# Peptides against a protein of PDB entry 3J47: the designs that were tried, part 82

Target 1, 121 residues: chain A of PDB entry 3J47
Amino acid sequence: IRLTNQLKSLKGLQSKLKDVVEYLDKVINKELPINHTILGKLQDVFNLLPNLGTPDDDEIDVENHDRINISNNLQKALTVKTNDELMVIYISNLVRSIIAFDDLIENKIQNKKIQEQRVKD
Target 2, 69 residues: chain B of PDB entry 3J47
Amino acid sequence: YEEKEESNLAATKSMVKIAEQYSKRIEEEKELTEEELKTRYVGRQDPKKHLSETADETLENNIVSVLTA

## One batch from the design tools (peptide; made by RFdiffusion4, then SolubleMPNN)

Design b2_p19_4_s3 (from b2_p19_4, 13 letters changed)
Fold by OpenDDE base, seed 4:
Structure b2_p19_4_s3 (fold): chain B 121 residues (1-121), chain C 69 residues (1-69), chain A 19 residues (1-19)
Amino acid sequence: as target 1 above (121 residues)
Amino acid sequence: as target 2 above (69 residues)
Amino acid sequence: MNEQLELEIERQKKLREAL
């Protein structure tokens, strides 16, 4: 269920990203005015996507570069937080698996002792 | 789309709750390992079995957390 | 992270072989 929902969200994001690229191309060509609502939703999607590959070197004015750096720093901070959370979950699962394995070893040792006692009787 | 967004929001809230409780779960797991060690020395099977059961429950909760992450 | 996960999977495998 969850993997299917993630895949559907990724497909929806891909479709929206394509629509935005097509819209941005039309805006660059001065065929359509900039829709601020679409741009805001795109910024939200970009803030949720950790690694957008390098946007090509289109001359984005210097004032946008500082805002892009702040957005990239926030995205990096969110990515670091997500990585830390995943690492903690991984370590917890590892520790639980080790404890469960130690218990299994002890149960096996006890079963072996019970069998050795039955062979002596 | 909306159902998936709601499911992702619920999953994200669950992950935050798991992260907040994670430190406590690690400490509980460590306490269980210490009780198992104590049970090995005392030769009392019952505390060791209870420790194993609690470790398994803790493992299951982490697996569900990973599947929810 | 992935390398540590792989090391632990290998540790669990060795533990299963010891059982």
Scores: peptide ipSAE 0.507, ipTM 0.847, DockQ to the pose 0.018; fails the geometry check
Fold by OpenDDE base, seed 2:
Structure b2_p19_4_s3 (fold): chain B 121 residues (1-121), chain C 69 residues (1-69), chain A 19 residues (1-19)
Amino acid sequence: as target 1 above (121 residues)
Amino acid sequence: as target 2 above (69 residues)
Amino acid sequence: MNEQLELEIERQKKLREAL
């Protein structure tokens, strides 16, 4: 189930990315006006994709650099936030594992003590 | 797509709730660890078992959080 | 992050072996 959902999301993302690229190309060519709704959806996709490596399309003109930098900064900030959240989850798991290990040790000590008592009887 | 988006939205909401509850879970885990320590001194199995159970529950919730992330 | 997660998984394996 989870893997299938991930695959479906990936396929949807791929399709959407293709549509966005095609739209962006049309906007760059001045064939279509900038659709703010598509741009917003693209921003949402970028916000959801922490590791969309900025396509190193070195040729993006300087005026778009500031807006792209803001978008990249937002994406970086979201990536940092996601990393922080994952770190918190990790620490929580570690702490739980430590407690479970401590309990296991105690259970073993108790079992050993019970065995030693049975050997003395 | 929609079902997965709904699942991801639910997961994200769950993650926010987990983050809010995380501090509380850490405190609960500390309390349990203290109870385990106390139980080691008292030699009572029951408080240690309760600590273990709550630690396991805390671990399970974190695993679910990781799986949801 | 990934390395820490792997270390924790290994710790959990050792705990299970200790049971």
Scores: peptide ipSAE 0.511, ipTM 0.846, DockQ to the pose 0.020
Fold by OpenDDE base, seed 5:
Structure b2_p19_4_s3 (fold): chain B 121 residues (1-121), chain C 69 residues (1-69), chain A 19 residues (1-19)
Amino acid sequence: as target 1 above (121 residues)
Amino acid sequence: as target 2 above (69 residues)
Amino acid sequence: MNEQLELEIERQKKLREAL
């Protein structure tokens, strides 16, 4: 359910972005008059998008590291953070797998001892 | 779309909480491993089973965390 | 990451064979 909702949101965002691009292309081609209200909303969307275009402003707002992939430079930092998180989860799963294996080995040893005792009786 | 966005935001907040819980789960897993080692020396079967069950629960929770990330 | 996951899968396979 959660993954399906995330995919649906991403698809909806992609469709909306495509519609915006198509609208902008029509305005550039003078097929449609410049709608200032649509442009204002688009500017607001771009202002909410982390600036893809200024490589030089070193203000990596550290607080935005936990928020959704909206910008490529932020996306690189977010990709590093996501990679670190995935590594931690991986190591965790590995440790748990090792413990489960140790328990399995012990269970096998116990089963073998029980079988050897039954053969002696 | 909005309901899903809200769900994704809630999932992201849950991941931060999962990371904290994960650190705690690692410590719980270590304690269980020590109990297994002690149980191997004492020859008592019951503590080993409980440790195995807790390790499995810990694994399941990590897998769910990976699937949610 | 992928290589480590493959090694763990192989480890799990060996354990299943040891059962």
Scores: peptide ipSAE 0.497, ipTM 0.844, DockQ to the pose 0.017; fails the geometry check
Fold by OpenDDE base, seed 3:
Structure b2_p19_4_s3 (fold): chain B 121 residues (1-121), chain C 69 residues (1-69), chain A 19 residues (1-19)
Amino acid sequence: as target 1 above (121 residues)
Amino acid sequence: as target 2 above (69 residues)
Amino acid sequence: MNEQLELEIERQKKLREAL
């Protein structure tokens, strides 16, 4: 369910982005008048997007670590953080699985001892 | 779309909370293992079962965390 | 990542066989 909702949201965003590109191309070609309200909202969206444009190596500050999807440098830092978080979750699952196995082994040993006692009686 | 965005935001907040609670979950898991060790000596099946149940709940919470990530 | 996931799947399979 959750993955399906994320995929649907991503598809909706992709469709909207395509419509915006098609609109911008029509405005550049002077086929449609510039809708200032749509452009203002689009400009707000672009200002919320991490800067795609300059390849310069300068240390852009740490504050937006949580937004996974918007373009290369921030995406690389977010990918590293997500990988570290997934590794911690994996180690946690491994530890839980080890404990569950230890409990099962002990339960099996106890069951075997009970059977050995019943055969001696 | 909006319901899915809200669900994704709730997921992200849950991941942050999972990172904070991770250390606490590891300690709870260790306490369970100690109770199981004690039940081996006392011969009480019930504390061992309770340990296994809490380890399973801890595992389920991690799986939900992975599915949220 | 994938190798670790495969190891965990194999561990869960062994756990299920031990039950």
Scores: peptide ipSAE 0.505, ipTM 0.849, DockQ to the pose 0.019

Design b2_p19_5_s1 (from b2_p19_5, 14 letters changed)
Fold by OpenDDE base, seed 3:
Structure b2_p19_5_s1 (fold): chain B 121 residues (1-121), chain C 69 residues (1-69), chain A 19 residues (1-19)
Amino acid sequence: as target 1 above (121 residues)
Amino acid sequence: as target 2 above (69 residues)
Amino acid sequence: DAWELNIQRQKQLKELLDL
């Protein structure tokens, strides 16, 4: 369900981005007038997008480390953070699995002892 | 789309909270395992069962965290 | 009985582990 929702959201974003590009091309070609309201909303969206294009500004502001999705340099830092989180979750799952196995083994041993006692009675 | 985005944001916040609570959950899991070990010596099945249930709950929370990640 | 309950519990744990 979650992956499907993410995929649907990504597809919706891709379609919208394509429509924007087509609109911008038509505006550049003077086929359509500039819709200022759409452009304003698009600019707001672009400002919320992590900077894809400027390679040179070294100062990755520390605050944006947590936002998973968007742009390349931020995406690398976010990918590293996500990898660390996934590693922690993986280790946690392994520990839980080990504990569950230990409990299962103990339950089996107890059941065997109960059966042995019932056979002796 | 908006509902999915909101769900993803909620999931991300949940992952951060899970990461913060992860150390605490590991400690709780260790305590349960120790209680199970003690219960093996005492012969009381109920503490072991409770430990197993808590370990299972901890595992389920980790799986949900992985799925959220 | 308590034995059947324990077997059912083991099955549930095994299913949960397989999930």
Scores: peptide ipSAE 0.467, ipTM 0.846, DockQ to the pose 0.014; fails the geometry check
Fold by OpenDDE base, seed 1:
Structure b2_p19_5_s1 (fold): chain B 121 residues (1-121), chain C 69 residues (1-69), chain A 19 residues (1-19)
Amino acid sequence: as target 1 above (121 residues)
Amino acid sequence: as target 2 above (69 residues)
Amino acid sequence: DAWELNIQRQKQLKELLDL
């Protein structure tokens, strides 16, 4: 269920991104005027999705490189956080595995002692 | 789209809660290991069994957390 | 520290398996 929902969201984002590209191409070709409502919704999506910046048409040229770098830095920070969480989960699984092995070894030692006692009787 | 976003938000909140539970699970695992060590040295079987059971529960919870994550 | 502890536990487990 969760993985399916993530895939659906990713597909929706991909479709929206395609629509944005098509819209931008039409604006560049002067086939359509700039739609401010679409840009606002795109900005909201980018604020919720820190890596997806929509440049407003008018301020595009000079400041864009720094904004793109900031967005990339936020994405990198989120990636680092995700990696840290995964590392904690991995360590926990290793610890649990080690404890399970300790129990198995102790059980084997006990079984061996019981067998040795039975052979002496 | 909205249902998926809500599900993702709920999942993210669950992950934060899992992180808090993880710290408690680590402490429970340490206690179990100490009891197992004591039982190994003193020859007490019951503390070792209890430690093993707690370790298994901790492992199961981590697996569920990984699957949820 | 947690990693080193796990390594020590694994070594103890291996020693117990060899016995």
Scores: peptide ipSAE 0.458, ipTM 0.840, DockQ to the pose 0.013; fails the geometry check
Fold by OpenDDE base, seed 5:
Structure b2_p19_5_s1 (fold): chain B 121 residues (1-121), chain C 69 residues (1-69), chain A 19 residues (1-19)
Amino acid sequence: as target 1 above (121 residues)
Amino acid sequence: as target 2 above (69 residues)
Amino acid sequence: DAWELNIQRQKQLKELLDL
């Protein structure tokens, strides 16, 4: 479910970006007038995007690191964070699996001892 | 799209919280393993069961974290 | 039966591992 929602959000962003590119190409070719409202929204989006050109290291607020989709550099940093989180989850699952196996082995040993006692009686 | 974005944001916040608690959960898992070892030595099933239950809870929390990621 | 209980516990552990 979560992965599907992320994929849908990414697809939506991709579609919007494609529409913007197509619009900009039409404006450059003088096929359409410049829409000031679209340009204003695009500027707002670019201002919310981490500066692609000069990664000043200091302003990367940790909270925005989960938004992989917006900017390739921030997206790279966010991708790294996501990979680290996935690694932690993987290790945690592995540890839980090991504990479950240890319990299973112990239960098996106990069952064997009980069976051996019953055979002696 | 907006609903999915909100869900992803909530999931991310949950992942951060899980990551912060991960070290604590690992320690809790170790404690459970020690209780199992003690139970094996003493032959009392109850402490061992408790350790196994805590390990299971730790595993479940990690799975939830993965699903949130 | 203690034996049956132990078998059930082993099945539960296997299921937990498969999750």
Scores: peptide ipSAE 0.477, ipTM 0.845, DockQ to the pose 0.013; fails the geometry check
Fold by OpenDDE base, seed 4:
Structure b2_p19_5_s1 (fold): chain B 121 residues (1-121), chain C 69 residues (1-69), chain A 19 residues (1-19)
Amino acid sequence: as target 1 above (121 residues)
Amino acid sequence: as target 2 above (69 residues)
Amino acid sequence: DAWELNIQRQKQLKELLDL
């Protein structure tokens, strides 16, 4: 279920990204006026979508480089935040695993003691 | 798509809450480990069991957090 | 049997760890 939902979300994101690119191309070509509402929604989507594939740095013109750098910096900041959250979760899981292991060892020791006592009885 | 978006939004909000509660969960895990150590020395099974249960609860919460992430 | 109970507990812990 979760994987399927992730895949569906990814497909939806891909479609939306394609639509955005097409819209941006039309705006760049002056075929359509800049729609501020769409741009705001796109910005919100970009803020919500930290892991969207960085388009290859090569061909994008110099002025867009700063905006892409800001987007990349924001994406980097969001990625750092996500990494921090994942790290916390990972550490927590490790700690729980260690506790579970300690309990297992103690249970094993106790079982051994109980068996030794039963053999003496 | 809409259902997944809603699920992702809920997950993101849950992740923020998880991050805030993470320190508390770590402390709860430490308490369980200390009780196990004490029980190992005292030979009382009950405190160790309680510590193990609290550790398991902390682990479960972390797993749910990972799944929500 | 206390031994069997302990083995069951160990199995539960292993299962929890695998989760």
Scores: peptide ipSAE 0.452, ipTM 0.842, DockQ to the pose 0.014; fails the geometry check

Design b2_p19_5_s3 (from b2_p19_5, 14 letters changed)
Fold by OpenDDE base, seed 2:
Structure b2_p19_5_s3 (fold): chain B 121 residues (1-121), chain C 69 residues (1-69), chain A 19 residues (1-19)
Amino acid sequence: as target 1 above (121 residues)
Amino acid sequence: as target 2 above (69 residues)
Amino acid sequence: ESWELQIELEKKRKELLSL
């Protein structure tokens, strides 16, 4: 269920991003007027989305290189954070696995003792 | 899409909580290992079983945390 | 839902502009 929801969200985001790109291309080419409401909502989405390297549709002025770098840095920082979280989870899983293995060993030792006792009997 | 977004938001909040609880879970796992060691000395199956169950629960919580992440 | 509605509205506007 959760993975399916994540995939659905990702697919929806991908579709939306495609539509945005198509819309922006048409606006840039002056084929369509700018829809201010859609643009505002897109801006809100971009503000809520951690700086995914989609440059804000704002003026592709010379300052874009620095903004792209900042966006890339934020994305990189988020990626590093995600990696750190995954590492913590991985370590936790390993620890749990070790504990479970220790319990299994003890259960096997007990079972052997029970079998040895039954043979003596 | 909206349901997934809500789920992702909830997951993100849960991840923060998991990070905070991670140290506590590690300590709980250590305590369970100590109880297993004690149970090996006492030779009683019941405490060992309980420790194993708690370790499994901790493992499940970590898996859920990974999936939330 | 609001986003999907906006996308649909944009599609309709594009269709109207193409006519």
Scores: peptide ipSAE 0.418, ipTM 0.786, DockQ to the pose 0.042; fails the geometry check
Fold by OpenDDE base, seed 4:
Structure b2_p19_5_s3 (fold): chain B 121 residues (1-121), chain C 69 residues (1-69), chain A 19 residues (1-19)
Amino acid sequence: as target 1 above (121 residues)
Amino acid sequence: as target 2 above (69 residues)
Amino acid sequence: ESWELQIELEKKRKELLSL
C-alpha cells in the first residue's frame, strides 16, 4: 500500500513537473503571465522534494542570480538534510540486521548444545 | 492523488520523527547488544531472548522507517 | 484537481491573449 502510494505520488509529481516546465517555458517566451498560484504550488513541491534539481527557467536577470543562488543553496541544504536522514536510516537498519544475526548465531549455538546433550543421553 | 499526497506527507513526518529518534534507537540497539554480551556471560537465556526480541522490534521499526522513506 | 484547473485556466488565458 505505502509503496503504491509513493509511486502514485511520484508519478503525479512527474506529471506536475512536466506541466510546470511547459508553463515556465511559456512564461519565458512571454506567452503567459506568471501564475502565482502555480509558483506557490511549485514551491510547495520543491519544499517536499528538495532533491529535484530542476533549474527553474526563470529569466536569469542579474539581480535574480543572488536570489537563485540562495534558493539553490536552500534546496541543496534540504537535499543534504534528506541525504543525512537516509544515511541515518540505512545505518540503523544495518545495525539492527547485525543484532538480528548475532541473535540467530546465538540461537543456533544453543540449539546445537541442546542436540549434543540429547545425543549423550 | 490527494490521498497519496496525504500518505506521503504522513510518511515524511514519520521519517522526520524517525530521524529525530534515530540517535535514541542507536543507543537502544547498543544497550541491547551489551545486554546480549552480558547474557552470554551469565548464561541466562531469558535476558538474551528479551534482547533478541527488542533487537527484532528495533529492526522492524527501521524497516518501516525505510519503507516510509 | 486544483492544479489541473489552474493549468486549464492558464490555457484559457493564453487562448484569450491570442485572440
Scores: peptide ipSAE 0.447, ipTM 0.793, DockQ to the pose 0.039; fails the geometry check
Fold by OpenDDE base, seed 3:
Formats: structure tokens, sequence, C-alpha cells
Structure b2_p19_5_s3 (fold): chain B 121 residues (1-121), chain C 69 residues (1-69), chain A 19 residues (1-19)
């Protein structure tokens, strides 16, 4: 359920972004009039997006580290953090798998002992 | 979309909690292994089962964490 | 919601312009 909701949200965002690009292309080609309201909101979104463009603005706003989708430099830092988190999750899954395997082995050993006892009886 | 966004936000917050709970999960996994060891020595099926169940729960929580990441 | 509504309005405008 959670993953499905995340995927749906991401797909919605992707579709919206595509629509914006298509709209911008049509405006550039003078095929459609500029919707000032949409452009204003888009500008607001871009302003909320960490500035991708100028490598020189040192404001690595450390705080927005949690939003993966932000600007390439922050995105690199976020990608590293995400990779670290994924690695932790991977290790955790491995540990659980090992424990489950150990339990399985023990269960097999017990079952074998029970079978051996039944054959002796 | 909003419900999914809320779910994603909740998932992200859950990931932070998962990182904190990861240490607890590791401890729970160790406790399970210790109970299995005790079950090997004492021959009590119930502690072993409980250990296995806690390990499974720990695994499930990690999988959910991966899915929320 | 407001953004989705605006996108939908824009789509409708494009459809109207294409007619």
Amino acid sequence: as target 1 above (121 residues)
Amino acid sequence: as target 2 above (69 residues)
Amino acid sequence: ESWELQIELEKKRKELLSL
C-alpha cells in the first residue's frame, strides 16, 4: 500500500512535469498563450527547488537534505544519504535472512531428530 | 495524490524512525538468537518459536523500511 | 489540488484551441 501510494505520487509529479514541459514548448513556439497563473506557480516551484543552475552559490542549505528531488549538488548529497540508508536496510535484511536461515536449520535438525526417534520406536 | 503524498511523508518520517529503531531491531534479533540458543539447551519449543517470530517481525519491518525508502 | 485543477483547465483550453 505505502509503496503504491509513493509510486502514484511520483507518477503524478512526473505527469505534471511533462505537461509543464509540453506547455512551455508550445509557448516558446507561440502555439499557445502563456498562462501567467501556471507560470507563476511554476516559478514558485522553481524557487522552492534548490538552485540547480549556479555552481557558485555555496548555500548548501543543509536543512533540505531530506528532500531527495532537490538540485544536483544537494541531490548528490541526498543520493549519498539515500545510498547509506539503503545500505543499512540491506544489511538489516541480510541479518534477518541469516536469523531466519538459522531457525530453518534448527527446525530441520529437530525434524530429523523426531524422525530418527520415530524410526527407533 | 494528496493521500499518497501524506503516505509518502509518513513513510519518510517512518524511515527516520526506522533508522532509530534499527538498533532496537538488531537487539531484538539478538534476543531471538539468544532465545533460540536457550531453546537448544532447554528444549522448550515456545521460546524458539517466539524468537523466530520476533526475527520474522524484524525482517518484515526492514522490508517495510526498504519499501518506504 | 489547485495545481491539478489548473493543469486540467489548461488541458481544457488546449482542447478548445484544437477544436
Scores: peptide ipSAE 0.419, ipTM 0.806, DockQ to the pose 0.043; fails the geometry check
Fold by OpenDDE base, seed 1:
Structure b2_p19_5_s3 (fold): chain B 121 residues (1-121), chain C 69 residues (1-69), chain A 19 residues (1-19)
Amino acid sequence: as target 1 above (121 residues)
Amino acid sequence: as target 2 above (69 residues)
Amino acid sequence: ESWELQIELEKKRKELLSL
């Protein structure tokens, strides 16, 4: 199920990337105006896939750099949020591991005391 | 596409809920550690065992959360 | 060997608690 969903997501991303390329080509050729709704959906996709969409933006003229920077800032903000969530998960796992180790150490100490008492009896 | 978007939205909502549960789990973990400290000091084994069990449950939930993320 | 690993983990825990 998870692998199938990942493959489906990847296929959907590939199709969307193809649509984006086709749309960008039409915008470059002045065949279609820039659709804000498509850009918003693209931003959402880029926020979900931060590394996949960056290579094609390098060819756009100097005036679009500010808009690209805003998009990059939003992407950076989402990346920071994701990093914060991952950090919380990591800290939680560390804390749980530490507690488990403390319990293991205590159990070992108790077992040693029981063995020492049995040797004295 | 729509079914996947709905699934992703549900997953995102689940992640927010997991974050809230995580904060609660951290508090449960602290309680377990305090009980273990008290058990070590008083020589009572039962509170320590209960603390260990709660910590294990908290760890398991975090692992499942990481696997689901 | 398991005891040494536990001692090292306890040391790391103490270090983490001291931060």
Scores: peptide ipSAE 0.451, ipTM 0.841, DockQ to the pose 0.014; fails the geometry check

Design b2_p19_5_s4 (from b2_p19_5, 13 letters changed)
Fold by OpenDDE base, seed 1:
Structure b2_p19_5_s4 (fold): chain B 121 residues (1-121), chain C 69 residues (1-69), chain A 19 residues (1-19)
Amino acid sequence: as target 1 above (121 residues)
Amino acid sequence: as target 2 above (69 residues)
Amino acid sequence: DAWEKEIERQKKLKELLEL
């Protein structure tokens, strides 16, 4: 379910981006007037996009090493943090799985003891 | 799109709290294991079952955290 | 936290996209 929703959102974003490109091409060709509202929203989107193209070496400041959820360039530096967080979550899942298995083993042992007692009665 | 966006937004909000919750979840998991051990000595099935259920819930929460990260 | 700021940025980006 979650992955499907993520894929759907990504497809929606891709479609919207395509529509924007087509609109920009039509505006450049003077086929359509500039829609200032769409352009403003697009500009806001671009401003919210992390600088993907030219990381000036200086904004790879040490503060970005610890961020999971950053888009590609900042996200590359932050991919390290994401990886660390994913590792922690993975270890936690493993520990929980071990505990669940231990409980399952105990339940099986108890069930066997109950069956053995019923055979003796 | 909206349903997926809402799910992604919820996931993103959950991610902010994962680090704090993770430490708490580890402690809760340890407590559950101790209660299971105590229940083995007392011979009470109900406390052991409750411990197992809480460990499973803790595991589920970690899986949800991974899927959100 | 830097992480919380990025999460908030992503929320704003999603909201702006209206997906």
Scores: peptide ipSAE 0.557, ipTM 0.860, DockQ to the pose 0.437; fails the geometry check
Fold by OpenDDE base, seed 3:
Structure b2_p19_5_s4 (fold): chain B 121 residues (1-121), chain C 69 residues (1-69), chain A 19 residues (1-19)
Amino acid sequence: as target 1 above (121 residues)
Amino acid sequence: as target 2 above (69 residues)
Amino acid sequence: DAWEKEIERQKKLKELLEL
């Protein structure tokens, strides 16, 4: 379900992006007038996009530590934080697994004691 | 689109909260282990079961956190 | 704080896309 919803949203974005490119090409070719409303919204979208800029520009300390698939430079900083958070989740899962195993072992020991008592009676 | 958008928004909000809840979940897990230790001494099966259930809930919450990551 | 800011940015982007 979650993955399907993500894929649907991504497909919607892809379709919209394609329509924008086609519109821009028609405007460049003077086939259609510039729709200022669409261009304004598109500009807002681009301003909200992470800086896709050239890999050669130096140490921009963009402290964007956090996880999700934004474009390359912001994504690098985000990848580091994602890794740290995944490590924490991994450790938590290990600890829970250890507790569950400890409970299982104790239950087996108790069951064995009950069986030994029944054999003595 | 909207249903998936809502799901993604919920997942993102969960991620923000997960960092804070993680520390709390570790403490809840320790408390559960202490109750299990107490149950071993008292020999009461019911407290031990409750401890195991809380550990399982903690595990499930971590799995959900991984799936939202 | 940086993560929360990025999450808020993603929400705004999604709202703008109306998907």
Scores: peptide ipSAE 0.539, ipTM 0.853, DockQ to the pose 0.455; fails the geometry check
Fold by OpenDDE base, seed 2:
Structure b2_p19_5_s4 (fold): chain B 121 residues (1-121), chain C 69 residues (1-69), chain A 19 residues (1-19)
Amino acid sequence: as target 1 above (121 residues)
Amino acid sequence: as target 2 above (69 residues)
Amino acid sequence: DAWEKEIERQKKLKELLEL
């Protein structure tokens, strides 16, 4: 379900980007007037894209460079943060797994004791 | 698109909260393990069961967090 | 904090995209 929804969103984004490109080509060819509202929204989208090319925030750029999911240098630092978070989640899962195993072992020991008592009786 | 967007938004909101919840979950897991250890010594099954249940819930939440991430 | 900010940015981006 989640992966399917993500794929659907990506397909929607891809379709919209294609429509924007087609619109821009038509505007360049003077087939359609420049729609300032579409261009404004597109500009807002581009501004919300991780900054690919502003080198000036070098300190913030190094920390954000390691995020895999978003294509940009900011994404790379964000990938590091994501990796750190995933590592924490992984450790937590391991710890919980260990606790669950400990409980299983204890349950097994108790079950053996109950069986031994039943055989004596 | 909207259903997927809503799911992704919920997942993203969950991720924001995960950092705080993770620290809390680790502490809750420790408490459960301590109660389990105490239950082994005291022979009280109920605290041990509660600890195991909370550990399982913590695991499930971590798995969901990993699947969201 | 940077992740939360990026998450919020992604939400705004999705809203702008009306996906």
Scores: peptide ipSAE 0.559, ipTM 0.862, DockQ to the pose 0.503; fails the geometry check
Fold by OpenDDE base, seed 5:
Structure b2_p19_5_s4 (fold): chain B 121 residues (1-121), chain C 69 residues (1-69), chain A 19 residues (1-19)
Amino acid sequence: as target 1 above (121 residues)
Amino acid sequence: as target 2 above (69 residues)
Amino acid sequence: DAWEKEIERQKKLKELLEL
């Protein structure tokens, strides 16, 4: 369900972007007047996109350059943070799996003791 | 689109709170392990079952967190 | 803080897109 909804939203975004491109092409070709309302909304969308091109002077340490040639300084920092969060989640899942396994072993030992007592009676 | 947007918004809100929830989950997991140790000494099955159930719930919450990240 | 800001930015972007 969740992945399907994400895919549907992405497809909707793609369709809207295509419509905007087609509109812009018609305006460039002087086939249609510039719709200022659509352009304003599009400009707002672009301003909400991660700034791919302006190295804002924020001291993001240059050292991690090799992995993120494609990603904006901000996107790079966000990728590092996401990786750290995923690592924490992974460790938590591992610890929970170990606890569940320990419980399973204990249950198995108890079941064996119950069977041994029944054979002695 | 709206149903998907709502789901994505909920996921995003969950990510913002994930750090606090994670700290709480770690504490719950520690409590379970301590209860298992106590139950092993007392020989009572009931506390062990409760511990196992809470560990499973903690695992489920971690899986949901991974799916949200 | 940067991640939380990006999450908020994504919410605003979705709202603007009205998807």
Scores: peptide ipSAE 0.546, ipTM 0.860, DockQ to the pose 0.473; fails the geometry check

